Peptides against a protein of PDB entry 7BBL. Designs and how they scored, part 41

Target 1, 86 residues: chain A of PDB entry 7BBL
Amino acid sequence: IAQESLESQEQRARAALRERYLRSLLAMVGHQVSFTLHEGVRVAAHFGATDLDVANFYVSQLQTPIGVQAEALLRCSDIISYTFKP

## One batch from the design tools (peptide; made by RFdiffusion4, then SolubleMPNN)

Design b2_p11_4_s4 (from b2_p11_4, 6 letters changed)
Fold by OpenDDE base, seed 5:
Structure b2_p11_4_s4 (fold): chain B 86 residues (1-86), chain A 11 residues (1-11)
Amino acid sequence: as target 1 above (86 residues)
Amino acid sequence: RPRTTEDLLAE
């Protein structure tokens, strides 16, 4: 029985992680999400949607250290992690 | 223009 190549294994692993990520985006729609950003900054917001290339998160009721922003745009590349209750 | 991540990190 021929084993799968290392390259193929890595490709499947990346695909699996991408699928899990996309599913999490679907699950967080309409929910309040806690985001961890750089420099220890943490905010909470209601997730609305992403753009077509999933580069930005469109959120509402963004709770920041200096107040609440009704609507905001979060760059996905600046988000270290997030948590939410499905 | 909506507030962005850059605005948050600048605080």
Scores: peptide ipSAE 0.257, ipTM 0.842, DockQ to the pose 0.037; fails the geometry check
Fold by OpenDDE base, seed 4:
Structure b2_p11_4_s4 (fold): chain B 86 residues (1-86), chain A 11 residues (1-11)
Amino acid sequence: as target 1 above (86 residues)
Amino acid sequence: RPRTTEDLLAE
C-alpha cells in the first residue's frame, strides 16, 4: 500500500500549524491579547492587524509595565506566545 | 510613532 513519506507528513503538519496560526490571527482581531515576550515581559493589547508577511502585529491600548501605549508594533519574531479569548 | 517590540524590551 502506498504510504505518504515522512517528509510529506511533516509538510502537512507544518501546513496545519500554519493554518491554525493564521486562523488565530483572524480570531484575535478586535480582542485583547496577552503577549509573552523575551526577558519575561508580558503585555496586553488589542489586536488590530498584521502586515502582509505577518512580520509585525499592529496593536492598540498596549498595557506595559510602565504604562499604556495607544498604538504599538510588536514584531512577531519577538513574541514567544500569546493567549486570548475569542 | 508607535512603540516597537525593542522599545518594550528596553523598559
Scores: peptide ipSAE 0.260, ipTM 0.844, DockQ to the pose 0.037
Fold by OpenDDE base, seed 3:
Structure b2_p11_4_s4 (fold): chain B 86 residues (1-86), chain A 11 residues (1-11)
Amino acid sequence: as target 1 above (86 residues)
Amino acid sequence: RPRTTEDLLAE
């Protein structure tokens, strides 16, 4: 039996991680999510949607240090991490 | 229009 190549193993590993990521995006729809941004900024917002290339998160009721923003766009590249309760 | 991440980081 031929052994799977290292490249193929790495490809499957990347695919698995991406699948978990995409499933988390699907799961957070309609939920309040806590986002960690750069410079220690932490915000909470209700997740609405993302664009097709997952460049931006469309959120509502964004809790910021100076108040609540009704609607906002969070650049995915600026998000370090996020947590939510499914 | 909605605020962006850049607006948040400016705080």
Scores: peptide ipSAE 0.254, ipTM 0.842, DockQ to the pose 0.037
Fold by OpenDDE base, seed 1:
Structure b2_p11_4_s4 (fold): chain B 86 residues (1-86), chain A 11 residues (1-11)
Amino acid sequence: as target 1 above (86 residues)
Amino acid sequence: RPRTTEDLLAE
């Protein structure tokens, strides 16, 4: 009985998750997104774009505890989670 | 210059 290797199965799973992630980024464009960062920091901002390697989120109207920043750069590696309404 | 995550965490 031929079966897919565990490594191949894991690769497919990663690919599926990656696709889902990238689709979410596309869906985020133009929408306000709530971001959860490290140390309990939570912000909301309008999603503009990411760089091609998805290292950074370019956002606008960033709402922080101390005020609103017109434009900001969020490091994707510092984002724990996000939520938005498509 | 846009604010960065580091700036946010420093607040």
Scores: peptide ipSAE 0.256, ipTM 0.843, DockQ to the pose 0.037; fails the geometry check

Design b2_p11_5_s1 (from b2_p11_5, 4 letters changed)
Fold by OpenDDE base, seed 1:
Structure b2_p11_5_s1 (fold): chain B 86 residues (1-86), chain A 11 residues (1-11)
Amino acid sequence: as target 1 above (86 residues)
Amino acid sequence: SMAEHQAILSL
């Protein structure tokens, strides 16, 4: 019985995760999203759009520990995780 | 793996 190679399994797993990620981006449009950043920083913002090429989140009403920013850019590289209610 | 997760944020 032919077994799928480790590399093929990993590629399939990455593809599945990417699809799941993209679907989450679509689902979060217009919703408030809670973002976990480095060093335990947590913020909330309304998701507007993402730049898939640059890997940025364009958000509004960003609630930070030091105030609210009307419009902001969050770099994906700064984000550890996020959660929202679809 | 962690590498797979990092690839998501590197689209």
Scores: peptide ipSAE 0.021, ipTM 0.551, DockQ to the pose 0.256
Fold by OpenDDE base, seed 4:
Structure b2_p11_5_s1 (fold): chain B 86 residues (1-86), chain A 11 residues (1-11)
Amino acid sequence: as target 1 above (86 residues)
Amino acid sequence: SMAEHQAILSL
């Protein structure tokens, strides 16, 4: 019985996680999302889209500690976590 | 979870 290699198993696992992530992004569209950033900063914004390499989040109505920005770009690398109500 | 999110973003 042929056993799938560890590398192949890991590849499938990564692919599954990536798919789940992308589906999550699709589910976020138009919803208000709470983002946790570094240094304990938390912001809320309506999710719009990401760029092609998912390096940036395009958001609207970004609520920050110092005010609200109508539209903004959040770097994915700056985001620790996010939550939203589907 | 935070761990899951970090793992996903590291892909």
Scores: peptide ipSAE 0.021, ipTM 0.559, DockQ to the pose 0.399
Fold by OpenDDE base, seed 2:
Structure b2_p11_5_s1 (fold): chain B 86 residues (1-86), chain A 11 residues (1-11)
Amino acid sequence: as target 1 above (86 residues)
Amino acid sequence: SMAEHQAILSL
């Protein structure tokens, strides 16, 4: 039985994670998403889109501890996790 | 999640 190389297995794992992530992005379009940011900050916003390199989230109705922003840009590097109801 | 972001950016 041919054994897949470790590198090939890792490549498939990365591809699977990417696909899962991209599918989650598709699923959250138009939905309110709860984002966990650094320092325990939690915000909620309606997901709009990402840029081509998926470095930023374009969102609307961003609810922050100090107010609501109609439109906002969240850097992916600032986001620890997110949840939403599909 | 950060893990997912890293996976994407590493491809």
Scores: peptide ipSAE 0.023, ipTM 0.587, DockQ to the pose 0.525
Fold by OpenDDE base, seed 5:
Structure b2_p11_5_s1 (fold): chain B 86 residues (1-86), chain A 11 residues (1-11)
Amino acid sequence: as target 1 above (86 residues)
Amino acid sequence: SMAEHQAILSL
């Protein structure tokens, strides 16, 4: 029985993840999102927009350990994960 | 990159 190559499996996995990611961005619009950052830092913010090329999240009402920031920029590279209710 | 981030959707 022919088995799919490891490279092919990884490629499909990445493709699925990319699709899921993009769909999550669409679903995120207008919702409060909880972001997990490095060193266990967690913040919550309302999603405004993202620049896929620059990999930035433009958010509002960012709740941080030191207070609330009306508008903020989160670098995608600083984000480990995020969760929200669609 | 997109492949580096995990999105968790709450039901």
Scores: peptide ipSAE 0.024, ipTM 0.581, DockQ to the pose 0.117

Design b2_p11_5_s2 (from b2_p11_5, 4 letters changed)
Fold by OpenDDE base, seed 4:
Structure b2_p11_5_s2 (fold): chain B 86 residues (1-86), chain A 11 residues (1-11)
Amino acid sequence: as target 1 above (86 residues)
Amino acid sequence: SMAEHQAILAL
């Protein structure tokens, strides 16, 4: 019985997760997203885009504890989680 | 901290 290698299975799993993630990013475009940052900081913003390596989120109307920023760049490494309504 | 939060927004 031809059995797919463990490495091949893991590669397919990673590819599937990456695809789902990227599709989720596309679904976020134009929607308000709630971001959880470090130290329990939570912000909300309209998602615009990411850069080519998905290292940063370009957002608008960023609602923060200290005010609203019209345009902002959030580093992915600073984001613990996010949620949005599709 | 607030300083860290400000740093994140400044980047």
Scores: peptide ipSAE 0.025, ipTM 0.581, DockQ to the pose 0.048; fails the geometry check
Fold by OpenDDE base, seed 1:
Structure b2_p11_5_s2 (fold): chain B 86 residues (1-86), chain A 11 residues (1-11)
Amino acid sequence: as target 1 above (86 residues)
Amino acid sequence: SMAEHQAILAL
């Protein structure tokens, strides 16, 4: 049996990572998520939706160091990591 | 990281 090419292995790995990411987004819906941003800034917000193409997170009740925003848009590029309880 | 996820989805 011919070994799978490196390219095919990489493609499968990327697909698996995409799936994990998408599943995490689905699990976030309606939950409060803690986001770690650059420069050590941490915020919490209720996850609404994301635009995968635009790479934006649409959130509500965004708790920032200086106050709460009822609705907000977070750029994925500003987010280092996130955590939540499914 | 989110940046990594974004990059993976963009590829």
Scores: peptide ipSAE 0.020, ipTM 0.548, DockQ to the pose 0.635
Fold by OpenDDE base, seed 3:
Structure b2_p11_5_s2 (fold): chain B 86 residues (1-86), chain A 11 residues (1-11)
Amino acid sequence: as target 1 above (86 residues)
Amino acid sequence: SMAEHQAILAL
């Protein structure tokens, strides 16, 4: 049996991680999510939706160091990590 | 093109 190439193995691994990520986005809808941003900034917000490219997070009740924003848009490029309870 | 964005997540 011919062994799968390293490139093919890496591609499958990336695909599996992408699927897991997308499933997490579905799971967080309506939940409060804690976001870790650059420079140690942490915020919490209720997740609403993303755009098709998953470039932006549409959130509500964003708790920031300077106060609460009722509605906000977070850029994915600003987000290092997030956590939530499904 | 959908950007290949990945985030570190904890449930």
Scores: peptide ipSAE 0.024, ipTM 0.548, DockQ to the pose 0.122
Fold by OpenDDE base, seed 5:
Structure b2_p11_5_s2 (fold): chain B 86 residues (1-86), chain A 11 residues (1-11)
Amino acid sequence: as target 1 above (86 residues)
Amino acid sequence: SMAEHQAILAL
């Protein structure tokens, strides 16, 4: 009972986080987003789209430490966090 | 304006 309860709680927590995540993807459309990547790398880009399983972020005007890339692909697995203002 | 959105990806 305790194990099932714990697993159920974790499942609900994951579901809530996933919903918030997906809603954030909808909200970032057309906005500049600041991405935090590994090793303290931070970039900013305009959100374009994601693929169906949200494995990749298709972005434009990617501001990198070495310059601006007009269009780029960010792998979801490379992203730690992101912020934006709607 | 609306509050800033922040997302942290669970790996």
Scores: peptide ipSAE 0.025, ipTM 0.541, DockQ to the pose 0.089

Design b2_p11_5_s3 (from b2_p11_5, 5 letters changed)
Fold by OpenDDE base, seed 4:
Formats: sequence, C-alpha cells, structure tokens
Structure b2_p11_5_s3 (fold): chain B 86 residues (1-86), chain A 11 residues (1-11)
Amino acid sequence: as target 1 above (86 residues)
Amino acid sequence: SMAEHMAILNL
C-alpha cells in the first residue's frame, strides 16, 4: 500500500492549521476577542483586521491593565493565544 | 518583558 510520506503528512497538517487560523481571523472580525499575552497579561479588544502577512492585529476598544485604547496595533508575536465567541 | 508587551501601538 502506497503511504504518504512523513513530510507530506506534516505539510498537510501545517496547511490545515494555517487554514483554520485564517478562518478564525475572518470569523472574529468585529467581535470582542480575549488575548493572552506574555507574562500572564490578558487584554480584550474588538478585532478589525490583520496586515498582509498577519504580522499585526488591528484592534479597537483595547482593554488593558493600564486603560482602554480606542484603536491599537497588537504584534502577532506578542500574542500567545486568543478566544472569542463567533 | 512586560514593558515590551505593553508597547502597544495606537492607530
């Protein structure tokens, strides 16, 4: 039986995760999202969009420990995880 | 660091 190589399996897995991620970004547009940042920092904001390479998150009504920002830019590298209700 | 993570940019 011809079997898919390990590399091919990994490639499919990465592609699936990437697609899932991108779809989540589409789904969260306009919704309040809870972001977990490094060192246990948690913030909430309404998701607007990302740039072309998804390096940055453009958000609004960012609630942080030091106050609320009407609009802000979150670097993707600063985000550990996020959750939202679609 | 916390300081780095709080370097959030305003639009």
Scores: peptide ipSAE 0.030, ipTM 0.585, DockQ to the pose 0.051
Fold by OpenDDE base, seed 5:
Structure b2_p11_5_s3 (fold): chain B 86 residues (1-86), chain A 11 residues (1-11)
Amino acid sequence: as target 1 above (86 residues)
Amino acid sequence: SMAEHMAILNL
């Protein structure tokens, strides 16, 4: 009986997560997103666009404890998690 | 700090 290799199983799992991630990016367009960053930093911003290769989130109306920034860049690698209401 | 973090994010 043929059994799927561990590598193949991991590949499918990664592909599924990737698809969910990409769909979430599409879903957050035009919405305010709450981002959790390192060191307990949390910010909220309207999602504009992302560059999947550069791994940057381009956002607007970034709300921070020190004020609101009209436009900002958030590196995906610095984002722990995000939530939004579709 | 948050300010330092934001500075890093926008490098």
Scores: peptide ipSAE 0.029, ipTM 0.598, DockQ to the pose 0.054
Fold by OpenDDE base, seed 3:
Structure b2_p11_5_s3 (fold): chain B 86 residues (1-86), chain A 11 residues (1-11)
Amino acid sequence: as target 1 above (86 residues)
Amino acid sequence: SMAEHMAILNL
C-alpha cells in the first residue's frame, strides 16, 4: 500500500481546519458572537460580514466595556477566539 | 491595549 507523505498529511490537516473555519463564518451570519481580544478584553456583537482578503469583521451592536457601538470593524489579527450559538 | 482596540473599532 502506497504511503501518503508527511507533507500531504499536513496539507490535508490544514485544509480540514480551514474548512471548519470557513463554515463557522457562514454559520455566524446574523448571530451575536462573543469575541475574545488581547489583554483579556471580551466583546459581543452581531456578525455582519467578513472581508477574507483584508481579514476584517464587520459587526453591529458591539458591546464594549465603554459602551455600545452601533457599527464597528474588528481586525482578525486582534481576535484570539470567538464563540456563538448556531 | 483597550485603547488600541477601541480606536480600531471606532473607525
Scores: peptide ipSAE 0.029, ipTM 0.602, DockQ to the pose 0.048
Fold by OpenDDE base, seed 1:
Structure b2_p11_5_s3 (fold): chain B 86 residues (1-86), chain A 11 residues (1-11)
Amino acid sequence: as target 1 above (86 residues)
Amino acid sequence: SMAEHMAILNL
């Protein structure tokens, strides 16, 4: 049996991580998510959706240090991590 | 910064 090339193994690993990421987005729809932003800022919001290139997160009831915003748009590049309960 | 984040949040 021929051994899979290193490039193929890396490609499968990247594909698996991307699939896991996309599944997490689907799983958090409608749920409150805790977001960790740069400089230690943490916010919580109900997740709605992302755009096609996953550049932005559309959220509602965003709890921020200065108050609650009914609707908001978060740039994915500003998000370090997120957690939620399925 | 938080200010930068808030500017984005207010879109």
Scores: peptide ipSAE 0.030, ipTM 0.607, DockQ to the pose 0.048

Design b2_p11_5_s4 (from b2_p11_5, 5 letters changed)
Fold by OpenDDE base, seed 2:
Structure b2_p11_5_s4 (fold): chain B 86 residues (1-86), chain A 11 residues (1-11)
Amino acid sequence: as target 1 above (86 residues)
Amino acid sequence: SMAEDMAILNL
């Protein structure tokens, strides 16, 4: 029985995660999302759109520790995790 | 892209 290479396994895992990610983006449109950022910072914002090329999050009503920003851009590299209620 | 996939894996 041929064993799948580690690289192939990783490719399948990435594909599955990518699909879940994209589905989550569709599901979160218009909803308030809680984002966990670095250094234990948590913010909430309404999801607007994402830039698929560079994975930027365009959000509105960003609630930060120091106030609300009407419009904001969140880089994926700044985000550790997010959660929302569909 | 590979870069996007890596970003997703880090989320």
Scores: peptide ipSAE 0.023, ipTM 0.574, DockQ to the pose 0.160
Fold by OpenDDE base, seed 5:
Structure b2_p11_5_s4 (fold): chain B 86 residues (1-86), chain A 11 residues (1-11)
Amino acid sequence: as target 1 above (86 residues)
Amino acid sequence: SMAEDMAILNL
């Protein structure tokens, strides 16, 4: 019986995750998002946009441990996870 | 979940 290669299966899995990730970015537009960063740091901010390669998150009303920043940039590589209510 | 997707993609 014909079976898809492991590499092909992994490629499809990664593609599916990428699509879900991108859709999450679309869904978070205009919403407050809770971001989990390294070292247990958690912040909340309203999502504005990302750059073309989704390397950075442009956010507003960033609630940080030391106060609120009106506008800020979060590096995607600094983000462990995020949650929001659509 | 979307959060899990981010975790996986960041590995």
Scores: peptide ipSAE 0.022, ipTM 0.583, DockQ to the pose 0.254
Fold by OpenDDE base, seed 3:
Structure b2_p11_5_s4 (fold): chain B 86 residues (1-86), chain A 11 residues (1-11)
Amino acid sequence: as target 1 above (86 residues)
Amino acid sequence: SMAEDMAILNL
C-alpha cells in the first residue's frame, strides 16, 4: 500500500485542528472565557460571537486590568490562548 | 487561518 505523502499528512493534521477549534467556538457561546493576551495580560469575558472569518471576538462583560467593559471587540491576533468550562 | 490553527485552547 502506497505511503501517504508528508504534505497530505500535514493537511489532515491542520484540518483536524481546525475542526477542534470551530467546535470550541460553538461550545463557548454564552460562557465566560478566560483569554490570555500578549505580555502576560489575562482577561475574562462572556463570549458572544465571531465574524465569518473569525477575525474578531464579540464579547460582553470584559474584565480588564483597568476595569470592566460592558461590550468589547477582541482581535483574534491579540489572543494567545483561551480556556472555559463548557 | 494559520493563527486559528495555532491557537491554544482548553475546554
Scores: peptide ipSAE 0.022, ipTM 0.592, DockQ to the pose 0.127; fails the geometry check
Fold by OpenDDE base, seed 4:
Structure b2_p11_5_s4 (fold): chain B 86 residues (1-86), chain A 11 residues (1-11)
Amino acid sequence: as target 1 above (86 residues)
Amino acid sequence: SMAEDMAILNL
């Protein structure tokens, strides 16, 4: 009986996660998103876009503990989680 | 990257 290799299973799993992630980005466009960063820092911002390698988030109206920044760039590596209303 | 793909998504 043919059985999919573990490596192939993992590849499909990663692909599914990537697709889900990318779809979430599309759904986020124009919406206010709450981001959880390291050390318990939480910010909110309107999502605009990402760069080509999805390494950065381009956002607007970034609400930070020390004020509001009209335009900002968040590094994806700094983001632990996010939530938004679709 | 894989790191970004593993971000916790709360929709």
Scores: peptide ipSAE 0.022, ipTM 0.587, DockQ to the pose 0.148; fails the geometry check

Design b2_p11_6_s1 (from b2_p11_6, 5 letters changed)
Fold by OpenDDE base, seed 2:
Structure b2_p11_6_s1 (fold): chain B 86 residues (1-86), chain A 11 residues (1-11)
Amino acid sequence: as target 1 above (86 residues)
Amino acid sequence: GPRTTLDLLAA
């Protein structure tokens, strides 16, 4: 019987994870999100939007250890993980 | 413009 290659299976797995990621971005809109950054830094902010290539997160009311930033640009590459309530 | 993660981490 026919069976797809391991490479093809891995490709589908990556595509599924990518889709889940993109859907989570849509679910973030209008919600406060907790972000884990490097060096154990954790911040919370209201998610606004991303740019077209999803390189940056545009957020507001960013709560940081040193205070609240009204508007901020979070580079996606600086984000280790995030959590939020849908 | 808005501050970036790099700016915040450097502070």
Scores: peptide ipSAE 0.218, ipTM 0.821, DockQ to the pose 0.037
Fold by OpenDDE base, seed 3:
Structure b2_p11_6_s1 (fold): chain B 86 residues (1-86), chain A 11 residues (1-11)
Amino acid sequence: as target 1 above (86 residues)
Amino acid sequence: GPRTTLDLLAA
């Protein structure tokens, strides 16, 4: 039987993870999400949307250590992790 | 306009 290459297996795995990620973005719309940023900073905000290339998270009611920001743009590359209740 | 990640981390 033909054996799929390691490279092909990794490609399928990345595709599956990407799909799960994108589905999570759809699921978090309108929900409060907890974000872990660099330097131990943790914030919570209502998720609105992302741009088409998923470079930024557009959020509202961002709870930061120094106060609440009504609207904010979180760079996805600055987000270490996030959690939310669907 | 909305604040960006850099603005938040710089504050």
Scores: peptide ipSAE 0.213, ipTM 0.820, DockQ to the pose 0.038
Fold by OpenDDE base, seed 4:
Structure b2_p11_6_s1 (fold): chain B 86 residues (1-86), chain A 11 residues (1-11)
Amino acid sequence: as target 1 above (86 residues)
Amino acid sequence: GPRTTLDLLAA
């Protein structure tokens, strides 16, 4: 019985997670998303788009503890998690 | 221009 190596299995797993992530971004477009940032900061915003390398989230109507920001850029590396209703 | 994550966290 031929089986994938562990490395090959891990590669497929990483690829699957990446695909799920990218698909979630597509599903996020036009929706209000709740973002968890560092230091316990939580914000909500309407997701617009990402740049080509998915380094930044372009959002609007960003609700923060200190007010609403009409437009903002959220660095993806600063986002711990997010939730939204598809 | 739009504010960035750094600005938000610094506030």
Scores: peptide ipSAE 0.216, ipTM 0.821, DockQ to the pose 0.038
Fold by OpenDDE base, seed 5:
Structure b2_p11_6_s1 (fold): chain B 86 residues (1-86), chain A 11 residues (1-11)
Amino acid sequence: as target 1 above (86 residues)
Amino acid sequence: GPRTTLDLLAA
């Protein structure tokens, strides 16, 4: 039987991943999120919002190895992974 | 303004 092109398959897969990512952002609003950054740095913070292009995460009560930062800006490109309880 | 990721990594 005929199958869709590789390009079409990749497009759909990418779209699905993007949708899942965006949904996770919505789900973390108002929750404490644990972030894994480079160099093994792990922090936890309350998610506030992102900028329109989702380049940065605006968070509060950021727990870091050296103390708590009331407000902070986490660059999305610097985040390896994150977890939270929705 | 708020501190950034770089500040955390450099600390």
Scores: peptide ipSAE 0.217, ipTM 0.820, DockQ to the pose 0.037

Design b2_p11_6_s2 (from b2_p11_6, 6 letters changed)
Fold by OpenDDE base, seed 4:
Structure b2_p11_6_s2 (fold): chain B 86 residues (1-86), chain A 11 residues (1-11)
Amino acid sequence: as target 1 above (86 residues)
Amino acid sequence: GPRTTLDLLAE
């Protein structure tokens, strides 16, 4: 019986997680998302889109502790986690 | 243009 290599298994796992992540981005479109940033900062915003390499999140109505920003660009590398209701 | 994460965290 043929056995899939560990490297191949890991590759499939990474691919599955990447697909799941990208699907979550699609599901976020038009929804308010709660973002956890560094230094314990939490914000909420309506998700619009990402750039081609998914380096930035384009959002609107960004609710921050000091007010609402109509349009904002969140660097994905600065986002620790996010939650939303599909 | 829109504010970036750095702008927000810098405040």
Scores: peptide ipSAE 0.182, ipTM 0.787, DockQ to the pose 0.037
Fold by OpenDDE base, seed 2:
Structure b2_p11_6_s2 (fold): chain B 86 residues (1-86), chain A 11 residues (1-11)
Amino acid sequence: as target 1 above (86 residues)
Amino acid sequence: GPRTTLDLLAE
C-alpha cells in the first residue's frame, strides 16, 4: 500500500494554511478588525487592503490607546494575531 | 503619508 511522503504531506499542510490566511484577508475587507501587536498592545481598525506581497495592512479609523488615527499602515510582521466578524 | 506601526508604538 503506497502512502504520501512526509514532505508531500507538509507541503499540502503549508498550502492549506496559506490559502486559509489569504481567504481571511479577502473576508475582512471593509470590516473592523481587532489586532494584537507587541507588548500586549491591542488596536482596532477598518481593513482596506494589503500590498501585493501582503507585507503591510492598509487600514483606516485605527483606534489606539492614545487616540484614533484616520489612516495607517500596519506591518504584517508586527501583528501577532487578529480577529473579526465576517 | 499614513503612520506606521512602529511610529504609533513609539508614542
Scores: peptide ipSAE 0.181, ipTM 0.787, DockQ to the pose 0.037; fails the geometry check
Fold by OpenDDE base, seed 3:
Structure b2_p11_6_s2 (fold): chain B 86 residues (1-86), chain A 11 residues (1-11)
Amino acid sequence: as target 1 above (86 residues)
Amino acid sequence: GPRTTLDLLAE
């Protein structure tokens, strides 16, 4: 029987992970999310939306070490990880 | 407008 190429297998794997990621973004809407940033900085914020290319997170009530920021943009490239309760 | 990540981290 014909076998799927390694490249094709990897492509399907990446597609599956991307789908999980996008679904998580949808689930984040309206929820408070905990973000881990560089140098051990951890913040929490209410997730609003992302731009079309998912380069930035638009958040509100951002709890930072120095206080609460009402509105903020978190660059996705600055986010190491995030957690939230669906 | 909203502040960006670097602005917040710079404080």
Scores: peptide ipSAE 0.182, ipTM 0.788, DockQ to the pose 0.037
Fold by OpenDDE base, seed 1:
Structure b2_p11_6_s2 (fold): chain B 86 residues (1-86), chain A 11 residues (1-11)
Amino acid sequence: as target 1 above (86 residues)
Amino acid sequence: GPRTTLDLLAE
């Protein structure tokens, strides 16, 4: 019996995680999302969209500790985690 | 235009 290689198993795992991630992005459209950034910074914003390679999050009504930004661009690489209610 | 993450963190 042929067994799937470790590399193939890892590829499937990455694909599954990627799919879950992309589905979450779709689900958060139009919703307020809480973002955890580096240096302990936490913000909330209404999610609008991402660019095609999901490098940036385009958001509105970004609530920061120092005020509200009407429109903002969050680099995905700067986001540690996020949460929202679908 | 929209402010970026770096701009926000710099303040």
Scores: peptide ipSAE 0.183, ipTM 0.789, DockQ to the pose 0.038

